Peptides against a protein of PDB entry 5ONS. Designs and how they scored, part 59

Target 1, 181 residues: chain A of PDB entry 5ONS
Amino acid sequence: MFKKFDEKENVSNCIQLKTSVIKGIKNQLIEQFPGIEPWLNQIMPKKDPVKIVRCHEHIEILTVNGELLFFRQREGPFYPTLRLLHKYPFILPHQQVDKGAIKFVLSGANIMCPGLTSPGAKLYPAAVDTIVAIMAEGKQHALCVGVMKMSAEDIEKVNKGIGIENIHYLNDGLWHMKTYK

## One batch from the design tools (peptide; made by RFdiffusion4, then SolubleMPNN)

Design b2_p15_6_s2 (from b2_p15_6, 6 letters changed)
Fold by OpenDDE base, seed 4:
Structure b2_p15_6_s2 (fold): chain B 181 residues (1-181), chain A 15 residues (1-15)
Amino acid sequence: as target 1 above (181 residues)
Amino acid sequence: SAIEEINQAVMEAQE
């Protein structure tokens, strides 16, 4: 989603959200990520305005005090940014790729099934379309936010093709954006 | 730190 993203070229405008809209978004976030509920007031304090940064390709980034929290495309589901995920690792279920897959993930490549079933990888139960944090063998922080294109069960059985779609990864355009005020 | 780990991962990826 952000492989060729540049803040200077791909940001269109920024809109401050109304209170009612913010409430709706918070409810949606809790629905998508139930574990975030106790932390949501810390992540999005009531006293702080919430903004949407509108970008090209129908991308929207949810921000508070310049911090990039979540993003979505075409009004689909929200994804946490890696920066938020590093602070709150439990927001997403995890999958772990082997060491050999790291370089490909960091290039924006989709995660192939063998990288999830090989020694050093850890594949946890997850349904298709689940948003997941991609961890790596020997690393403590997520390298990528992805979406299951196959269930964990099918990844193990088929063990070929794209297992997880790479949505947002370290050092992509969103990562380099850092903040937006 | 997260930044240190990220830098390490990037370095490894460039090998």
Scores: peptide ipSAE 0.062, ipTM 0.740, DockQ to the pose 0.047
Fold by OpenDDE base, seed 2:
Structure b2_p15_6_s2 (fold): chain B 181 residues (1-181), chain A 15 residues (1-15)
Amino acid sequence: as target 1 above (181 residues)
Amino acid sequence: SAIEEINQAVMEAQE
């Protein structure tokens, strides 16, 4: 989603949300990520305005105090930014890729099934369409936010093709955006 | 940092 993203070229505008809209978004976030509920007031304090940065290709980024928190495309599900995920790693279920897959993930490539089933990888139960954090062995920071294109069960059985779609990865255009005020 | 940690992972993968 952000492989060729550039803040200067791909941001259209920024709007401040009204209270009722913020409340609705918070409810949506809790529905998507139930574990975030106790932390949501910390992530999105009531006293702080919430903004949406509108980008090309129907991408919207939710921000508070300049911090990029979540993004979505075409009114689809919200994804946490890696920066937020690094602060709250539990927001997403995890999957671990093998060492050979790391460089490809960091180039924006989708995660192939063998990279999730080979030695060094760890595949955890997850249904298709689940938003997941992609981890590397022995590392604490997610390198990618992805979407399961197959269930974990099917990845193990089929073990070929795209297992997880790469949505947002470390050092992509969104990562480089850092903040927006 | 996250960048430093992941860069280390990349280096380790190349070994």
Scores: peptide ipSAE 0.483, ipTM 0.922, DockQ to the pose 0.052
Fold by OpenDDE base, seed 5:
Structure b2_p15_6_s2 (fold): chain B 181 residues (1-181), chain A 15 residues (1-15)
Amino acid sequence: as target 1 above (181 residues)
Amino acid sequence: SAIEEINQAVMEAQE
């Protein structure tokens, strides 16, 4: 989503959200990420304005105090930014790729099944379409936010093709954006 | 390297 993204070139505008809209978004976030509920007031304090950075290709980035929190495309599901996920790693279920897959993930490539089933990888139960944090062995910070294209069970059984779609990864355009005020 | 990139990201995330 952000492989060719640049803040200077791909941001259209920024809007401050109304209270009612913020409430709706918070509810959506809790629905998507139940574990975030106790932390949501910390992540999105009531006293702080919530903004949407509108980008090309129908990408929207939710921000508070300049911090990039979540993003979505075409009114689809919200994804946490890696920067938020690094602070709150429990927001997403995790999957771990093997070392060999790391360089490809960091190039924006989708995660192939063998990279999730090989030694060094750890595949955890997850249904198709689940948004997941992609981890590397020995690392506590996610290198990628992805979407399960197959269930964990099918990844193990089939072990061929795209297991997880790469949505947001370290050093992509969103990562380099860092903040927006 | 990829590992270096991850390490860099980790350091930045901890700031």
Scores: peptide ipSAE 0.062, ipTM 0.726, DockQ to the pose 0.047
Fold by OpenDDE base, seed 1:
Structure b2_p15_6_s2 (fold): chain B 181 residues (1-181), chain A 15 residues (1-15)
Amino acid sequence: as target 1 above (181 residues)
Amino acid sequence: SAIEEINQAVMEAQE
């Protein structure tokens, strides 16, 4: 989603959201990520304005006090930014890729099944379309936010093709955006 | 940092 993303070229405008819209978004976030509920008040304090940075290709980035928190495309599901995920790593279920897959993930490539089934990888139960954090062996910080294109069961069974779609990865255009005020 | 940690992972994978 952000492989060729550049703030200067791909950001259109920024709008401040109304209270009713913010309430709806918070409810959606809790529905998508139940574990975030106890933390949502410190992530999005009631007194702080919430903004949407509108980008090309129907991408919207949710921000509070300049921090990029979540993003979505075409009014689909919200994804946490890696920067938020690093602060709250429990927001997403995890999957772990093997060492050989790391460089490809960081190039924006989708994650192939063998990178999730080989020694050093860890594949946890997850349904198709689940948003997941991609971890590296022995490391604490997620390197990618992805979406399951196959269930964990099918990844192990078929072990061929795209297992997880790469949505947002470390050092992509969104990562380099850092803040937006 | 996340960048330092992941860069280290990349280096280890190449060795």
Scores: peptide ipSAE 0.495, ipTM 0.925, DockQ to the pose 0.051

Design b2_p15_6_s3 (from b2_p15_6, 6 letters changed)
Fold by OpenDDE base, seed 3:
Structure b2_p15_6_s3 (fold): chain B 181 residues (1-181), chain A 15 residues (1-15)
Amino acid sequence: as target 1 above (181 residues)
Amino acid sequence: SEIEEIVAAVEAAQE
């Protein structure tokens, strides 16, 4: 989603959200990520304005105090930014790729099934369309936010093709954006 | 590799 993204070229504008809209978004976030509920007041304090950075290709980034928290495309599901996920790693269920897959993930490539079933990888139960954090063997921080294109069960059975779609990865255009006020 | 160095640097910065 952000392989060719540049803040100067791809950001259109930034708007401050009304209280009613913020409430709706918070409810959506809790529905998508139930584990975030106890932390949501810390992540999005009531006293702080919430903004949306509108980008090309129908991308929207949710921000508080300039911190990039979540993003979505075409009014689809919200994804946490890697920067938020590093602070709250439990927001998403995890999948782990082997060491050899790291360079491909960081190039924006989708995660193929063998990279999730090989020695050094760890595949945990997850349904199709689940948003997941991609971990790597021997690493402590998520490398990527992805979406399950196959269930964990099918990845193990078929072991061929795209298992997880790469949505946001370390050193992509969103990562380099860092902050926005 | 350069990519491995980036990963290591990012992890260090997040600690």
Scores: peptide ipSAE 0.061, ipTM 0.700, DockQ to the pose 0.045
Fold by OpenDDE base, seed 2:
Structure b2_p15_6_s3 (fold): chain B 181 residues (1-181), chain A 15 residues (1-15)
Amino acid sequence: as target 1 above (181 residues)
Amino acid sequence: SEIEEIVAAVEAAQE
């Protein structure tokens, strides 16, 4: 989603959200990520304005105090930014790739099944279309946010093709934005 | 490698 993304070229505008809209978004976030509920007032304090950065390709980024929190495309599901996920790693279920897959993940490549079933990888139960954090063998912080294109069960059984779609990865265009005020 | 350096830098910055 952000492989060729550049803040200067791909941001269209930024709007401040009304209270009612913020409440709706918070409810959506809790629905998608139930574990975030106790932390949501810390992540999105009531006293702080919530903004949406509108980008090309129908991408929207939710921000508070300049921090990039979540993003979505075409009003689809919200994804946490890696920066938020690093602070709250429990927001997403995890999958772990082996060391050899790291370079491909960080190039924006989709995660192939063998990279999730090989020694050093750890594959946890997850249904297709689940948004997941991609961890790596020997690393403490998520390398990317992805979407299961197969269930964990099918990844193990089929063990070929794309297991997880790479949505947002370290050092991509979204990562480089850092903040937006 | 460059990739390893990026990962290390990110992890260091988040700790």
Scores: peptide ipSAE 0.059, ipTM 0.701, DockQ to the pose 0.047
Fold by OpenDDE base, seed 1:
Structure b2_p15_6_s3 (fold): chain B 181 residues (1-181), chain A 15 residues (1-15)
Amino acid sequence: as target 1 above (181 residues)
Amino acid sequence: SEIEEIVAAVEAAQE
């Protein structure tokens, strides 16, 4: 989603959200990520304005005090930014790729099934379309936010093709955006 | 930042 993203070229505008819209978004976030509920007032304090940075290709980034929190495309599901996920790593279920897959993930490549079934990888139960944090063998911080394109069961069974779609990865355009005020 | 340093280290190790 952000492989060729540049703030100067791909951001269209920024709007401040009304209270009612913010409440709706918070409810959606809790539905998507139940574990975030106890932390949501810390992440999005009531006193702080919430903004949407509108980008090309129907991408929207939710921000509070300049911090990039979540993003979505075409009014689909929200994804946490890696910067938020690093602070709250429990927001997403995890999958772990082997060492050999790291360089490909960091190039924006989708995660192939063998990178999730090989020694050093850890594949946890997850349904297709689940948003997941991609961890790496021997690393503490998530490398990528992805979406299961196959269930964990099917990844193990088929063990070929795209297992997880790479949505947002370290050093992509969103990562380099860092803040927006 | 510390995280950015980790990112750089990961990239270097995978080259």
Scores: peptide ipSAE 0.080, ipTM 0.713, DockQ to the pose 0.046
Fold by OpenDDE base, seed 4:
Structure b2_p15_6_s3 (fold): chain B 181 residues (1-181), chain A 15 residues (1-15)
Amino acid sequence: as target 1 above (181 residues)
Amino acid sequence: SEIEEIVAAVEAAQE
């Protein structure tokens, strides 16, 4: 989603959200990520304005105090930014790739099934379309945010093709954006 | 930091 993203070229505008809209978004976030509920007031304090940074290709980034928290495309599901995920790693279920897969993940490549079934990988139960954090063998911080294109069960059974779609990865355009005020 | 190390490694590999 952000492989060719540049803040100067791809950001269109920024709007401040009304209270009612913010409430709706918070409810959606809790629905998508139930574990975030106790932390949501810390992540999105009531006193702080919530803004949406509108970008090309129908991308929207949810921000508070300039911090990039979540993003979505075409009003689909929200994804946490890696910067938020690093602070709250429990927001997403995890999958782990082996060390050899790291370079490919960080190039924006989708994660193939064998990279999730190898000895250094750890594949946890997850349904298709689940948003997941991609961890790596020997690393503590998520490398990317992805979407299961197959269930974990099917990844193990089929073990070929795209297992997880790479949505947002370290050092992509969103990562480099860092903040927006 | 670990993140900085990963980013640096990625940048080096892409050059």
Scores: peptide ipSAE 0.074, ipTM 0.719, DockQ to the pose 0.036

Design b2_p15_6_s4 (from b2_p15_6, 6 letters changed)
Fold by OpenDDE base, seed 3:
Structure b2_p15_6_s4 (fold): chain B 181 residues (1-181), chain A 15 residues (1-15)
Amino acid sequence: as target 1 above (181 residues)
Amino acid sequence: SEIEKIVEEVEKAQE
C-alpha cells in the first residue's frame, strides 16, 4: 500500500474530526481489536484532537498529536501502523516468517507459504482475511502488517502461493512519515 | 535499537 508512497506527493489534506465521528471510530476500533479497549483512552486521549490525513488512492491515516496510529483504504478495515504496533504488540495476532523471508518482506513482497511452514517459522491458527503482525525468526519487533490470504490450515496443507499479503512494512512510505502535524 | 538496525540495513540495500 505504501511502497511508492511519498508524503509530499501523496498527501492531499488533513482534517480534524468532530467528537461524534471520533466516538464512532473508537467503536469501530474496539470491534476490530477487542483487546485494545482498555488502552484506547491512552492511545487516543479525550482531550486530544483526532485528525485524518487524506492521501491519494483513498488512503486515510488517523493521527493524534501528530502520531500516526491507524490507516485504512476505501473505508475498509483499520490497520495499525507499525509504530503503534511496536508500542502495543498485542493488538494483532502474530505470524512468524523464517530468517530467509525477512529481506523479501522488507522489500514489500507478499509472504509465500513456504516462508511460514519452514523451520524457523511459526504459523498460528488464523482465518482468511485476518489482519496479522508479521514477526521474524530472531527478531523482537514486527516487520510488517499483513492480511491472511489463506487460512493457517490451508497454508500448511497447500504450502504453495501467497499466504499473507504485505500491507505495511518497515521502511516503506508510511514508516518514513514518522509524524504529521 | 532492533528497529533502527533493521531499518538501516534496509536503507543500505535499497536502490
Scores: peptide ipSAE 0.173, ipTM 0.788, DockQ to the pose 0.035
Fold by OpenDDE base, seed 2:
Structure b2_p15_6_s4 (fold): chain B 181 residues (1-181), chain A 15 residues (1-15)
Amino acid sequence: as target 1 above (181 residues)
Amino acid sequence: SEIEKIVEEVEKAQE
């Protein structure tokens, strides 16, 4: 999603949200990420304005105090930014790729099944279309936010093709967008 | 940090 993204070229505008809209978004976030509920007031304090940075390709980034928290495309599901995910690793269920897959993930490549089934990888139960944090063998911080294109069960059985779509990865265009006020 | 190292590795690999 952000392989060719540049803040200077791809940001259109920034709007401050009304309280009613913020409430709706918070409820949606809790529905998507139940584990975030106890932390949501810390992540999005009531006293702080919530903004949406509107970008090209129908991308929207939710921000508070300049911190990039979540993003979505075409009003689809929200994804946490890697920066937020690093602070709250439990927001997403995890999958772990083997050491050999790391360089490909960090290039923005989709994650192939063998990288999730080989020694050093850890594949956890997850349904198709689940948003997941991609961890890596020997690393503590998520490398990528992805979406399951196959269920964990099918990844193990088929063990061929794209298992997880790479949505947001370290050093992509969104990562380089550290803050936006 | 670990993150910085990972980012640096990515940057070097892309050069």
Scores: peptide ipSAE 0.171, ipTM 0.779, DockQ to the pose 0.036
Fold by OpenDDE base, seed 1:
Structure b2_p15_6_s4 (fold): chain B 181 residues (1-181), chain A 15 residues (1-15)
Amino acid sequence: as target 1 above (181 residues)
Amino acid sequence: SEIEKIVEEVEKAQE
């Protein structure tokens, strides 16, 4: 989603959200990520304005005090930014790729099944379309936010093709935005 | 590898 993304070229505008819209978004976030509920007031304090950074290709980024928190495309599901995920790693279920897959993940490539089934990888139960944090063998912080294109069960059985779609990865265009006020 | 170094740098920056 952000492989060729550039803040100067792909950001259109930034708007401050009304209270009713913020409430709706918070409810959606809790529905998507139940574990975030106790932390949501810390992540999005009531006193602080919530803004949407509107980007090309129908991408929207939720921000509070300049921090990039979540993003979505075409009003689909929200994804946490890696910067937020690093602070709250429990927001997403995890999958772990082997050491050899790291370079491909960081190039923006989708994650192939063998990178999830090989020694050094850890594949946890997850349904298709689940948003997941991609961990790497021997690393502490998530490398990528992805979406399961196959269930964990099918990844193990078929072990061929795209297992997880790469949505947002370290050093992509979104990562380089850092903050936006 | 160079990629592993980048990952380590990013991890360190997030601590």
Scores: peptide ipSAE 0.099, ipTM 0.716, DockQ to the pose 0.046
Fold by OpenDDE base, seed 4:
Structure b2_p15_6_s4 (fold): chain B 181 residues (1-181), chain A 15 residues (1-15)
Amino acid sequence: as target 1 above (181 residues)
Amino acid sequence: SEIEKIVEEVEKAQE
């Protein structure tokens, strides 16, 4: 989603959200990520305005005090930014790729099934379309936010093709957006 | 590798 993304070229505008819209978004976030509920007031303090940075290709980034928190495309599901995920790693269920897959993930490549079933990888139960944090063998912080294109069960059985779509990865265009005010 | 160094740097920055 952000492989060719550049803040200077791809941001269109920024809007401040009304209270009613913020409430709706918070409810969506709790629905998508139930574990975030106790932390939501810390992540999105009531006194702080919430903004949406509108980008090309119908990408929207949710921000509070300039911090990039979540993003979505075409009003689809919200994804946490890696910067938020690093602070709150429990927001997403995890999958772990082997050491050899790291360089490919960080190039924006989708995660192939063998990278999730090989020694050093850890594949946890997850349904198709689940948003997941991609961890790496020997690393503590997520490399990527992805979407299961196959269930964990099917990844093990088929073990061929794209297991997880790479949505947002370390050092991509979104990562380089440290803050936006 | 250079990529691995970047990952390590990111991890250190998040500590």
Scores: peptide ipSAE 0.128, ipTM 0.737, DockQ to the pose 0.047

Design b2_p15_7_s1 (from b2_p15_7, 5 letters changed)
Fold by OpenDDE base, seed 5:
Structure b2_p15_7_s1 (fold): chain B 181 residues (1-181), chain A 15 residues (1-15)
Amino acid sequence: as target 1 above (181 residues)
Amino acid sequence: SLEEEIKKYYEELNK
């Protein structure tokens, strides 16, 4: 989603959300990420305005105090940014790729099944379309946010093709934005 | 800081 994304080229505008809209978004976030509820007031304090950075290709980024928190495309599901995920790693279920897959993930490539089933990888139960944090073998921090294109069960059984779609990864265009005020 | 740690992490990933 952000492989060729550039803040200067791909951001259209920024709008400040009304209170009612913010409330609705918070409810959506809790629905998607139940574990975030106790932390949501910390992540999105009531005193701080919530803004949406509107980008090309129907991408919207939720921000608070310039911090990029979540994003979505075409009013689809919300994804946490890696920067938020690093602070709150429990927001998403995890999958772990082996060492060999790391360089490909960081190039924006989708994650192939063998990178999730090989020694060094850890594949946890997850249904198709689940948004997941991609972890690297032996590392503490997520390097990618992805979406399961196959269930964990099918990844293990078929072990061929795209297991997880790469949505957002370290050093992509969204990562380079850092902040937006 | 976390930012510094992530920077180091990224550098490690690219080794």
Scores: peptide ipSAE 0.494, ipTM 0.918, DockQ to the pose 0.062
Fold by OpenDDE base, seed 1:
Structure b2_p15_7_s1 (fold): chain B 181 residues (1-181), chain A 15 residues (1-15)
Amino acid sequence: as target 1 above (181 residues)
Amino acid sequence: SLEEEIKKYYEELNK
């Protein structure tokens, strides 16, 4: 999603959200990520304005005090940014790729099944379309946010093709934004 | 630390 993304080239505008809209978004976030509920007031304090950075390709980034929190495309599901995920790693279920897959993930490549089934990888139960945090063998922090394109069961069974779609990864265009005020 | 780990990730990227 952000492989060829550049803040200066791909950001259109930024709007401040009304209270009612913010409440709706918070409810959506809780539905998607039930574990976030106790932390949501800390992540999005009531006293702080919430903004949406509108980007090309129908990408929207939710921000509070310049911090990039979540993003979505075409009004689809919300994804946490890696920066938020690093603070709250429990927001997403995890999958772990082996060492060999790291360089490919960081190039924006989708995660192939063998990178999830090989020694050093850890594959956890997850259904198709589940948003997941991609962890790496020997690393503590997620390097990627992805979407299951196959169930964990099918990844293990078939073990060929794209297991997880790479949505957001370290050093991509979104990562480079850092903040937006 | 996160910073150190990010650095290592960058090293992987440059391989």
Scores: peptide ipSAE 0.432, ipTM 0.904, DockQ to the pose 0.048
Fold by OpenDDE base, seed 2:
Structure b2_p15_7_s1 (fold): chain B 181 residues (1-181), chain A 15 residues (1-15)
Amino acid sequence: as target 1 above (181 residues)
Amino acid sequence: SLEEEIKKYYEELNK
């Protein structure tokens, strides 16, 4: 989603949200990520304005005090940014790729099944379309946010093709934004 | 730290 993304070229505008809209978004976030509920007031304090950064290709980034929290495309599901995920790693279920897959993930490539079934990888139960944090062998912090294109069960059985779609990864265009006020 | 780990990630990318 952000492989060729550049803040200067791909950001259109920024709007501040009304209270009612913020409440709706918070409810949606809790529905998508139930574990975030106890932390949501800390992540999105009531006293702080919430903004949406509108980007090309119908991408929207939810921000508070310049911090990039979540993003979505075409009003689809929200994804946490890696920066938020690093602070709250429990927001997403995890999958772990092996060491050899790291370079490919960081180039924006989708995660192939063998990278999730090989020694050094760890594959946890997850249904198709589940948003997941991609961890790496020997690393503590997620390098990617992805979406399951196959169930964990099918990844193990078929072990061929794209297992997880790469949505957001370290050093992509979103990562380089850092903040937006 | 996160910063140190990110550096390691980038090193792997450059291999």
Scores: peptide ipSAE 0.473, ipTM 0.914, DockQ to the pose 0.047
Fold by OpenDDE base, seed 4:
Structure b2_p15_7_s1 (fold): chain B 181 residues (1-181), chain A 15 residues (1-15)
Amino acid sequence: as target 1 above (181 residues)
Amino acid sequence: SLEEEIKKYYEELNK
């Protein structure tokens, strides 16, 4: 989603959200990520305005006090940014790739099944279309946010093709954006 | 730290 993303070239505008819209978004976030509920007041304090940065390709980034928190495309599900995920690693279920897959993930490549089934990888139960945090062998922090293109069960059985779609990864265009006010 | 780990990630990318 952000492989060729550049803030100067791909951001269109920024809007401040109305209270009713913010409430709706908070409810959606809790629905998508139940574990976030106790932390939502820290992440999105009531006194602070919430903004959406509108980008090309129908991408929207949710921000509070300049901090990039979540993003979505075409009004689909929200994804946490890696920066938020690093602070709250429990927001997403995890999958772990082996050491060899790291360089490919960081180049923006989708995660192939063998990188999730090989020694050093850890594959946890997850349904297709689940948003997941991609961890790496020997690392403590997520390097990627992805979407399961196959269930964990099918990844193990088929063990060929794209297991997880790479949505957002370390050093992509969103990562480099850092803040937006 | 996160910063140190990110550096390690990039080192792997450059191999």
Scores: peptide ipSAE 0.519, ipTM 0.924, DockQ to the pose 0.048

